# Peptides against a protein of PDB entry 5Z08: the designs that were tried, part 27

Target 1, 168 residues: chain A of PDB entry 5Z08
Amino acid sequence: RQKDEWAKKTSSLMKQLDWFIGEHLGAMLAAEELGGPVVGELMEIDPDDLSAGFNAHGKLKKATSQPDLDRRQRRIDDIWGPQDEQGQAHKRKRGADEALAASAEMRDLIEQLMNKLVEAGGDNSATYVEIPRESAAARFLVRSKVAMFHPNDARRLRLVDFGRDLDD
Target 2, 222 residues: chain B of PDB entry 5Z08
Amino acid sequence: GLPRLIDAIEEASKIPAKRRQTPIKPTIEKLTTHLYTHGASPDSLLRLADLLTLRNHLDQASLAAITRNLYPSSTVSDEVVLRFIGALGHGQLKPTLALQALFLRWLVMVYHLLENPGVLGQVYGVLFDLLDTAAIRPQLCHLLALVTRRKHVRPFRIQAILTLSRQTGGDPNLTGLLRVFKNYYPEIIVGDATKGRASAFKHPDPQWRQHLDEIQQRRSEA

## One batch from the design tools (peptide; made by RFdiffusion4, then SolubleMPNN)

Design b1_p9_8_s4 (from b1_p9_8, 3 letters changed)
Fold by OpenDDE base, seed 5:
Parts: structure tokens; C-alpha cells; sequence
Structure b1_p9_8_s4 (fold): chain B 168 residues (1-168), chain C 222 residues (1-222), chain A 9 residues (1-9)
């Protein structure tokens, strides 16, 4: 009974988490990866804002026509193409694709972290997941105090074991 | 005048609130009104810095109100700066971290009025070692961004910021500080840990700045 | 998971 209630509650929470990642967090993570605001400082990023890109200060680029020649901004503008209707559609699609990719990365990372925590059987040394890069997803989990990097290896990430703090 | 108000508050600060014969709030309000209107002289600033930084029986709201109205009418001495720097960090005798954040914000806003801006460069290590304190980090990074010179940009400090940036999930204030470091050493590889938005370190309070400028202008006309 | 969810919200 308690195990079944726990399993149902866990399943419900996972569904809510998946929804939250897909509907809200993915776009914010994609914005952070694109040099936008850090997730948690700006709670609402419109997908259209992702398509507009962010300036070096993480503010939404207003469509001001002046060719500010900064190569990094050109790469974003080259990535996003000309502001014609087709370019805007391609920008929106790409923004959506980046949000989906960020959502998938977050889901996969959470799954790996949870699996490693379960597999480790209480051995903290075995709870680390190897990450290929420091992603917005990984950074977000660390900022949220959900995950921690290995003190000596930034490629290794683990979940914070909240269950131990309850037993101590 | 301002000295008499400070005298009254200093005496009241020695006594627990429950044992005071008279409420201190009206005197604090008179002080803050006076500070807002006229600013504080260097001597008054030093006395107020002691009231703000030393352990006493003043309430946090009063201390915060004084700090928010701490307009210098002239320059800020090294002694005043050092009182605020000495109040930073963890300890039972130190002000709250919230009040420390206000002190750092104040130092940022009055940086251009320091008699010797180099004094902050001399205590750079003390400031830098507090970067792990999350509650004061935003204002601390802003102050360090103003203070940092080539002599402060050392390999161990670069590595310390990079490590702390990873541990904090890429705090934009740390990324902003690393950008300042990179201005002195372009070869600094801002690793993946610093991928993200850097803080622009904008003036914390434009209205406060404008009002400070008005107080400073009145002094130049007198 | 609950704490995870609470910290993510």
C-alpha cells in the first residue's frame, strides 16, 4: 500500500516534472544556452524572444536595423537568417527546436542522475554521472541545489541525496 | 543639527529597546530626513559607519534606513571605507548579510567620492575571499569590477572564480567579474563554466545617484 | 523527487 502510493506519487511528480520541463523550463534553458538570461532571473521567456536572440547583456534584441558588426551577433543573425517572413518562420522553428533539445537534455540528465543514485545503493562515489559538457541543464540543477559537481572533476555530476538529510 | 541626532542615537544604541525611556524611531526618521536633505559630512559619516558596523541595540530596519540615506555631502575617507569592509563576512559580531549587501551597494554608489580609491585595492584580497558568500556576491562582484586592476588578476584568483562559477551553476556576477579579468588578460579561457549571461554591473539605483549629485552640487556652490 | 520538484519550482 505505502509503496504503491509512493509509486503513484512518484509517477505523478515525474509527469508534472516532464510537463514543466517541456512547457516552461526547456525554453528558458535554450535561452541560457544562447547567451540569454540565466534561468531563475527571468521567469518568462517567450519562444519568440528566443528567436530574436539576446544581446551581450542578455537583453532581448529589439529588431533595430543597425548592423552592429559584432561577429558573435552576426553568427546569431546568420544562424537566425534575415528577418523576412521565411526567416522568421525558420527562426521560430529553430527556437522551438532548441527548446525541445534543451528539454530532452534536461530529461535525459535527470534520468541518468536518478538512475545512478538508485544503482549506487548508498555509495556516494558511484552516484556521479559523466556529462559531456557543462550545459544549461547541468548548471540549472546546480543552481537549484538539486545536483552537485564532483569537487575535483567538473565532468562528474550527482544528485543531492535529500533522503540522507532526513535520516541524519 | 546632524551631530546632535547622532549623539542621541549613539546613546540609545547602548540600551536595549525594551529599556529605552523614549522611542528611537522618531529620532531615526529625523536623522534619515536630515541625511536625505543635506547629506553627511566626513565626520558624521565616520560616526554613522560605527553605528552601522559595530554591534549595538539598534534594530535592523533602522540600520537599513540609515544606510539607504547615507549620502556623503563631500568625500568618503579611507577610515569610513575600512569600517564597512571590516564589517563584511561571517561572525556573531558582524552585521547581518542583508546589511552587508547594503554596505557593498553603498560603496559601489559612492565609489567616485572616495578620497583614495586605492584603499579598496589594498583590501582586494579580503573582498575576493568573500565571493563564496551568496548573499553578498552580486554587490561584491560589482564592487570588485570597479576595483580590479591588472595587479589583482592572478592565476589563483582566476581559478578560484572558475571553480566558484561551476559550483554556483554559472552565477552571472562571477561571469561578469571574469569578463573584467579578461580585459586585463585576453588569453583567459572562460571555460564552459562561464557560458551564460554576464552581469553588466549597472548602477544599482539611478534615483539615488541623481539625489547624490544634487547634494554634491550644493556643496560646490557653497 | 518531492524535494526536487519543490526546488525546481
Amino acid sequence: as target 1 above (168 residues)
Amino acid sequence: as target 2 above (222 residues)
Amino acid sequence: LEELFQRLQ
Scores: peptide ipSAE 0.041, ipTM 0.687, DockQ to the pose 0.282
Fold by OpenDDE base, seed 2:
Structure b1_p9_8_s4 (fold): chain B 168 residues (1-168), chain C 222 residues (1-222), chain A 9 residues (1-9)
Amino acid sequence: as target 1 above (168 residues)
Amino acid sequence: as target 2 above (222 residues)
Amino acid sequence: LEELFQRLQ
């Protein structure tokens, strides 16, 4: 019973994660790979967001509740938005292809990290995945405090064991 | 005048907001309007730096409003700089990290008005040791990018940035600072962690710069 | 996994 409930919850979370990667994160990661904005950097208190709350006279500008998603999407669109209509279709297609590639890379990386964590059976030394390159996906997981590089080898990445922090 | 406004705010800062006889907000608005129009003299800057950096009963919105309008009408003394540097880091007596980020941003924007830019080089170690504090790192890296000289680029600091860059997933501000270091020592191997995007350390507020230039120009004509 | 998802959001 508890194992079946855990399996159902895990499956539901994996579907939600897959959706989030495909619909939102993939495009942002692709933008980072192309020299666009860094994903999750906006989660650090941008002093400019503290300043954007206030006009030149120190009055709180009502933060237009445009979700952080819309500002990120605008920045992506400003970076990726082709100037001319015909060039727009080719750049949009390239951007879509790069977003799909970034989504696939993130999915594969998460799957590898999770599989290694399960296979290691609590041995932290066996939890490392070898990565061919430092991708936007790998960097994002590190910034999110979800993954950590090996201290001596930047080609080895592991998932943070959240379970140990609960038992200590 | 500005001194009388500062006097009123200093007295109000000693008293909790709930125990004040008069609201401080109108006096803060008069102060910020005066600062926006005329700037602050060196003496006024020192008094305002104490109000901003020392623990008192002023609200965070008022402190932020003063900091955003802290236009120097003249130069910025070493003493004023040291008040802001001394306010950085963690501690019960320190300003909030959000306010510290505004102070660092201010120091970047007024760097060209410092009486002695070398003062920041003397406290370089204090600034560098705060790079692990995420909330202030963007502005701190920008300030360090301005301050860094060959004497500051040491092997242990290079290694510290490289280590912190890996731990932060290649923070663009750290990559930007490491590029500044590489200008002094081209042989610095930028590891894979630094192959990412670097911050360009552009001026944080072009409108603030323009308004500062107008205030400074009025002084040169007087 | 839940904590992973919360930190990624």
Scores: peptide ipSAE 0.039, ipTM 0.678, DockQ to the pose 0.338
Fold by OpenDDE base, seed 4:
Structure b1_p9_8_s4 (fold): chain B 168 residues (1-168), chain C 222 residues (1-222), chain A 9 residues (1-9)
Amino acid sequence: as target 1 above (168 residues)
Amino acid sequence: as target 2 above (222 residues)
Amino acid sequence: LEELFQRLQ
């Protein structure tokens, strides 16, 4: 029973993650790869944003309200949005293709990171995934404190073990 | 005048909000209006720096409002600068990180009015060692971009930025600061971890700059 | 995974 509930909850979370990656994060990562805004950057702290205060971890409590998605989407739309007519269709198609590629890269990277963490059986040295390049996906996971690079090798990335911090 | 407003706020700052006989908000509004209209003299700046940086019973909104209206009518002394620098970092007696970010932003915006810009170069190490503090890093990198000279660009600091850039997934502010370092040492290899977009360190508030220029111009005519 | 989601959002 508990294992089945855990499996259902995990499956639901994975579906939500896949949706979030596909619908929102992939386009933002593609924009970052193309020299757009950095995803999850503490954007220039507007004095008004400073008034909202920082959480205990020094991140602005960006209310994950729909409006911030709309501003990010608008910024994606400003990066990828219709410029001049003929360049627009090619830019939109290229943008969609890059967003799909970024989504696939993020999914694959998360899967590899999770698999390595499970396979390592608690050996932190075995948890590293070898990455071919420092992608926007890899950087995003590091900024989100989800992953960390090996201190001496930028080609090795590992998932942060969230389970250990609960038992100490 | 401004000194009397500061006196009233200083006295109110010693008393918890619940024990004040009069609301402080109207006095803060008068202060901020006066600062917006006339700016602050060097003496008033020092007193206001103490109110902003020392632990007192003023609320964060009032402190932020004063900081946002802290227009110098003249120059900014080393003493005023050092009060703000001394308020940076972690500690029970230090201002909030949000307020520290406002102080750093203020120092960026008034950098050209410092009596001795070299004072920031003397405390460069103190500023640099705070780069790990994410909440103040954007403004801190901007200030360091203004302050950095060849003497500050040391191998250990280059390595520290590269390491921190990797750990932060290529924070654009760190990449921007590393670009400033590269202006002094072109041979600095920005590793793969820093391939991200660099911050351009543009002026944080063009309207604030324009209003400061108007206040400064009135002094030159007097 | 829940913490992962909270950190990614």
Scores: peptide ipSAE 0.036, ipTM 0.675, DockQ to the pose 0.320
Fold by OpenDDE base, seed 1:
Structure b1_p9_8_s4 (fold): chain B 168 residues (1-168), chain C 222 residues (1-222), chain A 9 residues (1-9)
Amino acid sequence: as target 1 above (168 residues)
Amino acid sequence: as target 2 above (222 residues)
Amino acid sequence: LEELFQRLQ
């Protein structure tokens, strides 16, 4: 009975989290990945702003093809033909695609973090997820004090075990 | 004049608010009005720095109001700077972290008026070791961005910023400070942790700057 | 999970 109520509550919370990631967080994470504001500094990001990209100061810039931009940013710049109506539609679609990609990355990361926490059975050393890069998603979870990096290895991220603070 | 207002506030600061014979708020308002109109001389700045940094019975709103109106009419001495630096960090005798953030913001805004900007370079370690304190980090990074010279950019400090950046999920102020370090050592690998936005360290208050410039101009004409 | 959700909101 208590396990079933916990499972239902967990499922409900996961659905709410999935909604929050998809509707709000994904666009903000996409902006951060594109060199925009850090999530929490700007509450609303228009998909059009995501398309325009951000300068090194996180201000909206016109997409200038800088060669050293991350693969996601390069793809944004390559689709940016001239500011015609078709260019705006492609920009909006691309901003939406980046928000979807950021949402998927956040969902996958949370799922991996939760799975590792469950599988570890109380062994903190086994709770670490290996991340391929420090993503906006990973950084957001750390800022939110939901996750923490391994002290010696920035490629290893773990969920903060909130259960331990209840038993002490 | 300003000295008499400071005298009255100093005496009132020794007494708990409930035991004061007269309300201090009208005197604080007169002080802040005077500071806004005329600024503070070096001697007055030192006395006000002691009122702001030493534990007394003044309320936080009064201390914040004085700090927000602390326009230097002249230069800022090393002694004044050291009072504010000494007030930073954790401790029961130290000002609140909110007030410390205002002091750091003030130091940023008056940096160009320091008699010896090198004094901040001498206490660089003290400032740097406070970067873990989230409440003052934005203003502290801004001040460090102004103060940092090649001699301060050491391997252990680079690693400390990188570590703290990871632990904070890429605080843009730390990324901004690391960018300042990179100007001295281009080979500093700003790891993936620092792919986030960097703070531009813009002037905290353009209106305050403009008003300061007006006060400073009156001195050059006298 | 509840604390996770509260910290993410």
Scores: peptide ipSAE 0.042, ipTM 0.694, DockQ to the pose 0.329

## One batch from the design tools (peptide; made by RFdiffusion4, then SolubleMPNN)

Design b1_p10_1_s1 (from b1_p10_1 with S1D T2V)
Fold by OpenDDE base, seed 1:
Structure b1_p10_1_s1 (fold): chain B 168 residues (1-168), chain C 222 residues (1-222), chain A 10 residues (1-10)
Amino acid sequence: as target 1 above (168 residues)
Amino acid sequence: as target 2 above (222 residues)
Amino acid sequence: DVIAEINAQF
């Protein structure tokens, strides 16, 4: 009975989290990955606007059309270099695709973190997930105090153990 | 009261220690005790900033003791901030690098009490250009981590941190500052420079913070 | 944790 209620409550919370990631957080994470504001500085971002990219001040640029270069990792020169105007229609699709990609990355990261926490069986040393990069998703979880980096290795991320008293 | 203690120290600061008729140490101890108990008013804080930043005949131990007890009882003005910023760097008229590190630590600890935090953003370049000075780098990185906004994150500054990080063998404070920069531009390829140990920029003195909060609260209730 | 405070101010 109590285990079944916990399982139902956990399932409900996971559905709400999945909804929140898809409807709100994914676009904000994509904006951060595209050189936009940090998640929380801009509460609502239209995925269609992500295609415009952000200026050097973090403000949304007017939707000028640039080609499908993977914007999640760019050279410094590509971020601040002259932005050419070409291809507006391809950009709206790209903004939506970036929001979907950011949502998928956040979901996958949360799943990995939760799985490692369960697999570790109380061994805090075994709860770390290796992350390929410091993503907007990873940074968001750390900023939210939901996750923490390993003190000596920024590639290793774990959930904060909420079951240990916050006495530290 | 506090003003009379400052008057006595200001007069003593004009005279070399060997030429003083009375030892200043007992007056410094009274000042630091008063500051610890009541904090400094805005006017007193400005006068103390001048004593700390301008060349005078006070000894380094006295200046450090005043700085460690420099609890604001209210807000910190732009003028006070600019006195401390103007005292940074190399020069015959500037305070020692050890004292400059204490000033930067102080600015970190009182950052939430600044009347205008934007003043530090206006002098961001001055602060950033001092990162090569190893003696003050830990506190500079911490202050810059607080002050940094998207407008400050520029290609040349990213490259400067990357270069300095390589030269220092990956100073954890520079790694921490670079992570702050990456929060504004996650798509920047910084290679392995953000990997490994970074400073978390924790509050430098939690007990000092708690005591500051108690001083601030007593003033709001009076 | 000031990174957490910095991150909370964003």
Scores: peptide ipSAE 0.008, ipTM 0.299, DockQ to the pose 0.032
Fold by OpenDDE base, seed 3:
Structure b1_p10_1_s1 (fold): chain B 168 residues (1-168), chain C 222 residues (1-222), chain A 10 residues (1-10)
Amino acid sequence: as target 1 above (168 residues)
Amino acid sequence: as target 2 above (222 residues)
Amino acid sequence: DVIAEINAQF
């Protein structure tokens, strides 16, 4: 009975988290990755606005058109390419794709962190996930005090174990 | 002693130069000589910071002379740091940009003597937002190069530096600061902005550093 | 070189 209630609550929370990531957090994370404000400094970023890029003050600029280079490794320089008219539709699509990519990265990171916590069986040394880069997702989890970096290796991230601090 | 010299200058600073009964220049020279020989205690340093940062009737040459001889005999408090940071930027009550550049240069030279280096990290945004001010940019970039930690390297700041670098035609100080950012995040794709000439952020005055070290040593032996 | 010093810390 209690296990089933916990499973239902966990499932409900995971659905709500997934919704929040997809509808809100993904766009904010994408904005941070694109040189925009830190997550939480700007409320309700439209994915369409992400395509416009941000000015030196983290404010939205008008959309400039240039195409196809590997988006997450785009030179921050390439975000500022010249404004041709046909580029606005490609830009909106790009902003949406960046929000989707950020959402997917956040989901994957949370999943890995939770899986490692379960696999570790209480060994805190085994709870670390190796991250390929310090993403907006990773930074968000750390700023939110949900995750922490390994003291000696910023490529290793773990969930904060809130349960152990209750047993002492 | 130093406190009496500060008292005399503080009183003179309240009075326009044309209304002073006695020239202040000899007292400024005594102060700067004393500072050069003995440095400033934390208490004296705070009083001098107020004298330098608050609007008064002292001439710019006197303020610059005090700043150039502002050797701490000990540590530099957060309060002193915040006085100098609070004096930065544009405004009728702010010191001249030339004097602000001297303050930033001073903060660079005494950075290792700060009681809490973290205080500059707390005001990082204030410092960073002044990068568009060309007159203070060289010293500001140098200070930011010392102060920057991973937590300060944010996408919007990278973009701000890149934008400002383009607008300035690739200012070597901005290129240097961008290289510092890239050291914290090697994966940052900054394009050609880092390939240009960069400032190495060398110590602004090696002789001043040596003399500071001599003042600091004499205090540790006393 | 502040950059070199920073690079040496990492």
Scores: peptide ipSAE 0.012, ipTM 0.260, DockQ to the pose 0.053
Fold by OpenDDE base, seed 4:
Structure b1_p10_1_s1 (fold): chain B 168 residues (1-168), chain C 222 residues (1-222), chain A 10 residues (1-10)
Amino acid sequence: as target 1 above (168 residues)
Amino acid sequence: as target 2 above (222 residues)
Amino acid sequence: DVIAEINAQF
């Protein structure tokens, strides 16, 4: 009985999580991957102001017109730059595709993290998943205190074991 | 005048809300209206800093309302600054982290009115050691971005930011602060940590700044 | 040199 109730609750939570990922989180993660705001931080960061850096007084330098052609800055400019009409339809489709990709990445990452936690049988050293990149999904899980990076290897991510009292 | 309003609020702050004969809200509204119109003198500002930072029976909404209207009519003394800095961190006697974030935001907005901006540089370590506190980190990084000088950029602090950045999944405020550090030492190898998103540390409230400037101008003409 | 000390830690 208790095991069946736990299984039902777990299944319900997984469905709710899957829904949340698909309906809300995926788009926010995609925005974060593309150069938009960090998930959960409404920082009004003007990309132009970021490129300018800070003066010795902590004020934003005026954007000098030399865009350092860093590919990431182009993505920000592609996201926040003037949307020409023809660019909007392609941009909307790309945004939807990126949201789907981010949703899939988050689902896969959670699944891998959960599987490794189960497989490890209580060995914290064996609970790490190797991630190919520091994705918005990985960063979100870490910010949410659901996951943590290996102290010495940012390519290794594990779930936080909530069942062990942080008595260490 | 403002001193009498502060007197009434100080007395009310000693008494639990349920034991007050009169509601304090109308007096808080008069105070905030007065502060909005005239600002706070140095003496009044110190008294208000004590009301905001010391444990009392005022409600959080009232404390937040006072903080949002805490326009200095003149300069901000070291003593006032130190009251707000002393109120930061964890503890039962400390203000809420939400209120601490408002204090840090206030310090950012009045930074140009400090009698001695160097006072914040003297307590730089205290501020820096609070970066692990997520609730105040955005405003704290902004304040540190203003306060940071070459003397504060130390290897252990760079390493601390890098470690905390990894632990937070690349907090853009930490990235912004690390960029400020790199501006003092361009040759610092910080790897890809500075290539992430960084906070621009824009002025938190342009309208508040404009209104502050109006209050300051009226005093210079008097 | 503070820079050298910093860079030696990375």
Scores: peptide ipSAE 0.025, ipTM 0.325, DockQ to the pose 0.089
Fold by OpenDDE base, seed 2:
Structure b1_p10_1_s1 (fold): chain B 168 residues (1-168), chain C 222 residues (1-222), chain A 10 residues (1-10)
Amino acid sequence: as target 1 above (168 residues)
Amino acid sequence: as target 2 above (222 residues)
Amino acid sequence: DVIAEINAQF
C-alpha cells in the first residue's frame, strides 16, 4: 500500500516535471546554452527569441556577420542565417529545435541521475553520472541544489541525497 | 534639518519598537525625503552608516529605506566605507544578508565619490573571502570587479573562483569576476570557466545615478 | 612568475 502510493506520487511528479521541462525549462536552458540569461533570471523565453542569440551580457544580439570558431557560436550563427522571411522561419524552427534538444538533454540527464541513485543502493560513491560536457542542464541542477559535481571531477554529477540529511 | 532627524532616529533606535512612545515611521519618511532632496553631508553620512551597520532596534524596512536614499552630497570618507565593510559577513551582531547586499550595491553606486578608492583595495581579502555567501555574491562580485587591480590577481584567488564556480554551477557573477582577472593576465589558463555567461556589471540603478549627479551638481553651484 | 605559478597548479 505505502509503496504503491509512493509509486503513484512519483509517477505524478515525473509527469509534472516532464511537462515543466517541455513547456518552460527547455527554452530557458537553450537560451543559456546560446549565451542567454541563466535559467531563473528570465522566466519566459520565447523559442523564437532564441534565434536572435545573446550577447556577452545575456541580452538578445542582433545578427553579427563574423563566424566564431566555437560550435555554439556556429549554432548561433546558423540560427542567425539571412534575415529574409524564409530566414526568420528557419530561425524560429532552429530556436524550437534548440529548445527541444535542451529538453531532451535535461530529461536524459535526470533519468541517468535517478537510475544511478537506484543502482547505487545507498553507496554515494556509485551515484555519479559521467557527463560528456558541462551543459546548461547540468549547471541548472547544480544551481538548484538538486545535483552536485564530484569535488575532484567536474565530469561526474550526482543527485543530492536529501535522505541522508534526515537520518544523520 | 538632517542632524535633528538623525538625533531622533538614534534615540529611537535604542528603544524596542513596542516601547517607543512615538512611531518612528514618520521620522524615517522625513529623513528619506530630506536625503532624496539634499543628500547627506560627510558627518551625517557617518552617523547614518553607524545607524545602518550597528545593531539597534530599527526595523529592516526602515534600514533598507535609509540605504536606498543614502545619497552623498559630497565625497565618501574611508571611515564610512569601513563601517559598511565591517558590517559584512555572518554573525548575530551583523546586519541581515539582505541589508548587506544593499550596502554593497550602495558602495558600487558611490564608488566614484570615494575620497580614497584604494581603501577597498586594502580590504580586498575581506571582500573576496565572502564570495561563498550566495545572498551577497552578485553585488560583491560587482564591487570586486571595480576594485580589482593586478596586485589582487593571485593564483590562490583564481583557484578559489574556479572552485566556487564549479560548486555553484557557473554563477555568472563569478564568471564575470574571472574575466576581470583574465584582463590583467590574459595568459591565465582558466579552461571553460570563462566561456559561460558573465555578468556585465552594469550600473545597478541608472535613475539613482542621475539623481545623485543632480544632488552633486547643486552642491558645486552653491 | 605569477603566471607560471598559476599554470603550474593546473
Scores: peptide ipSAE 0.024, ipTM 0.338, DockQ to the pose 0.088

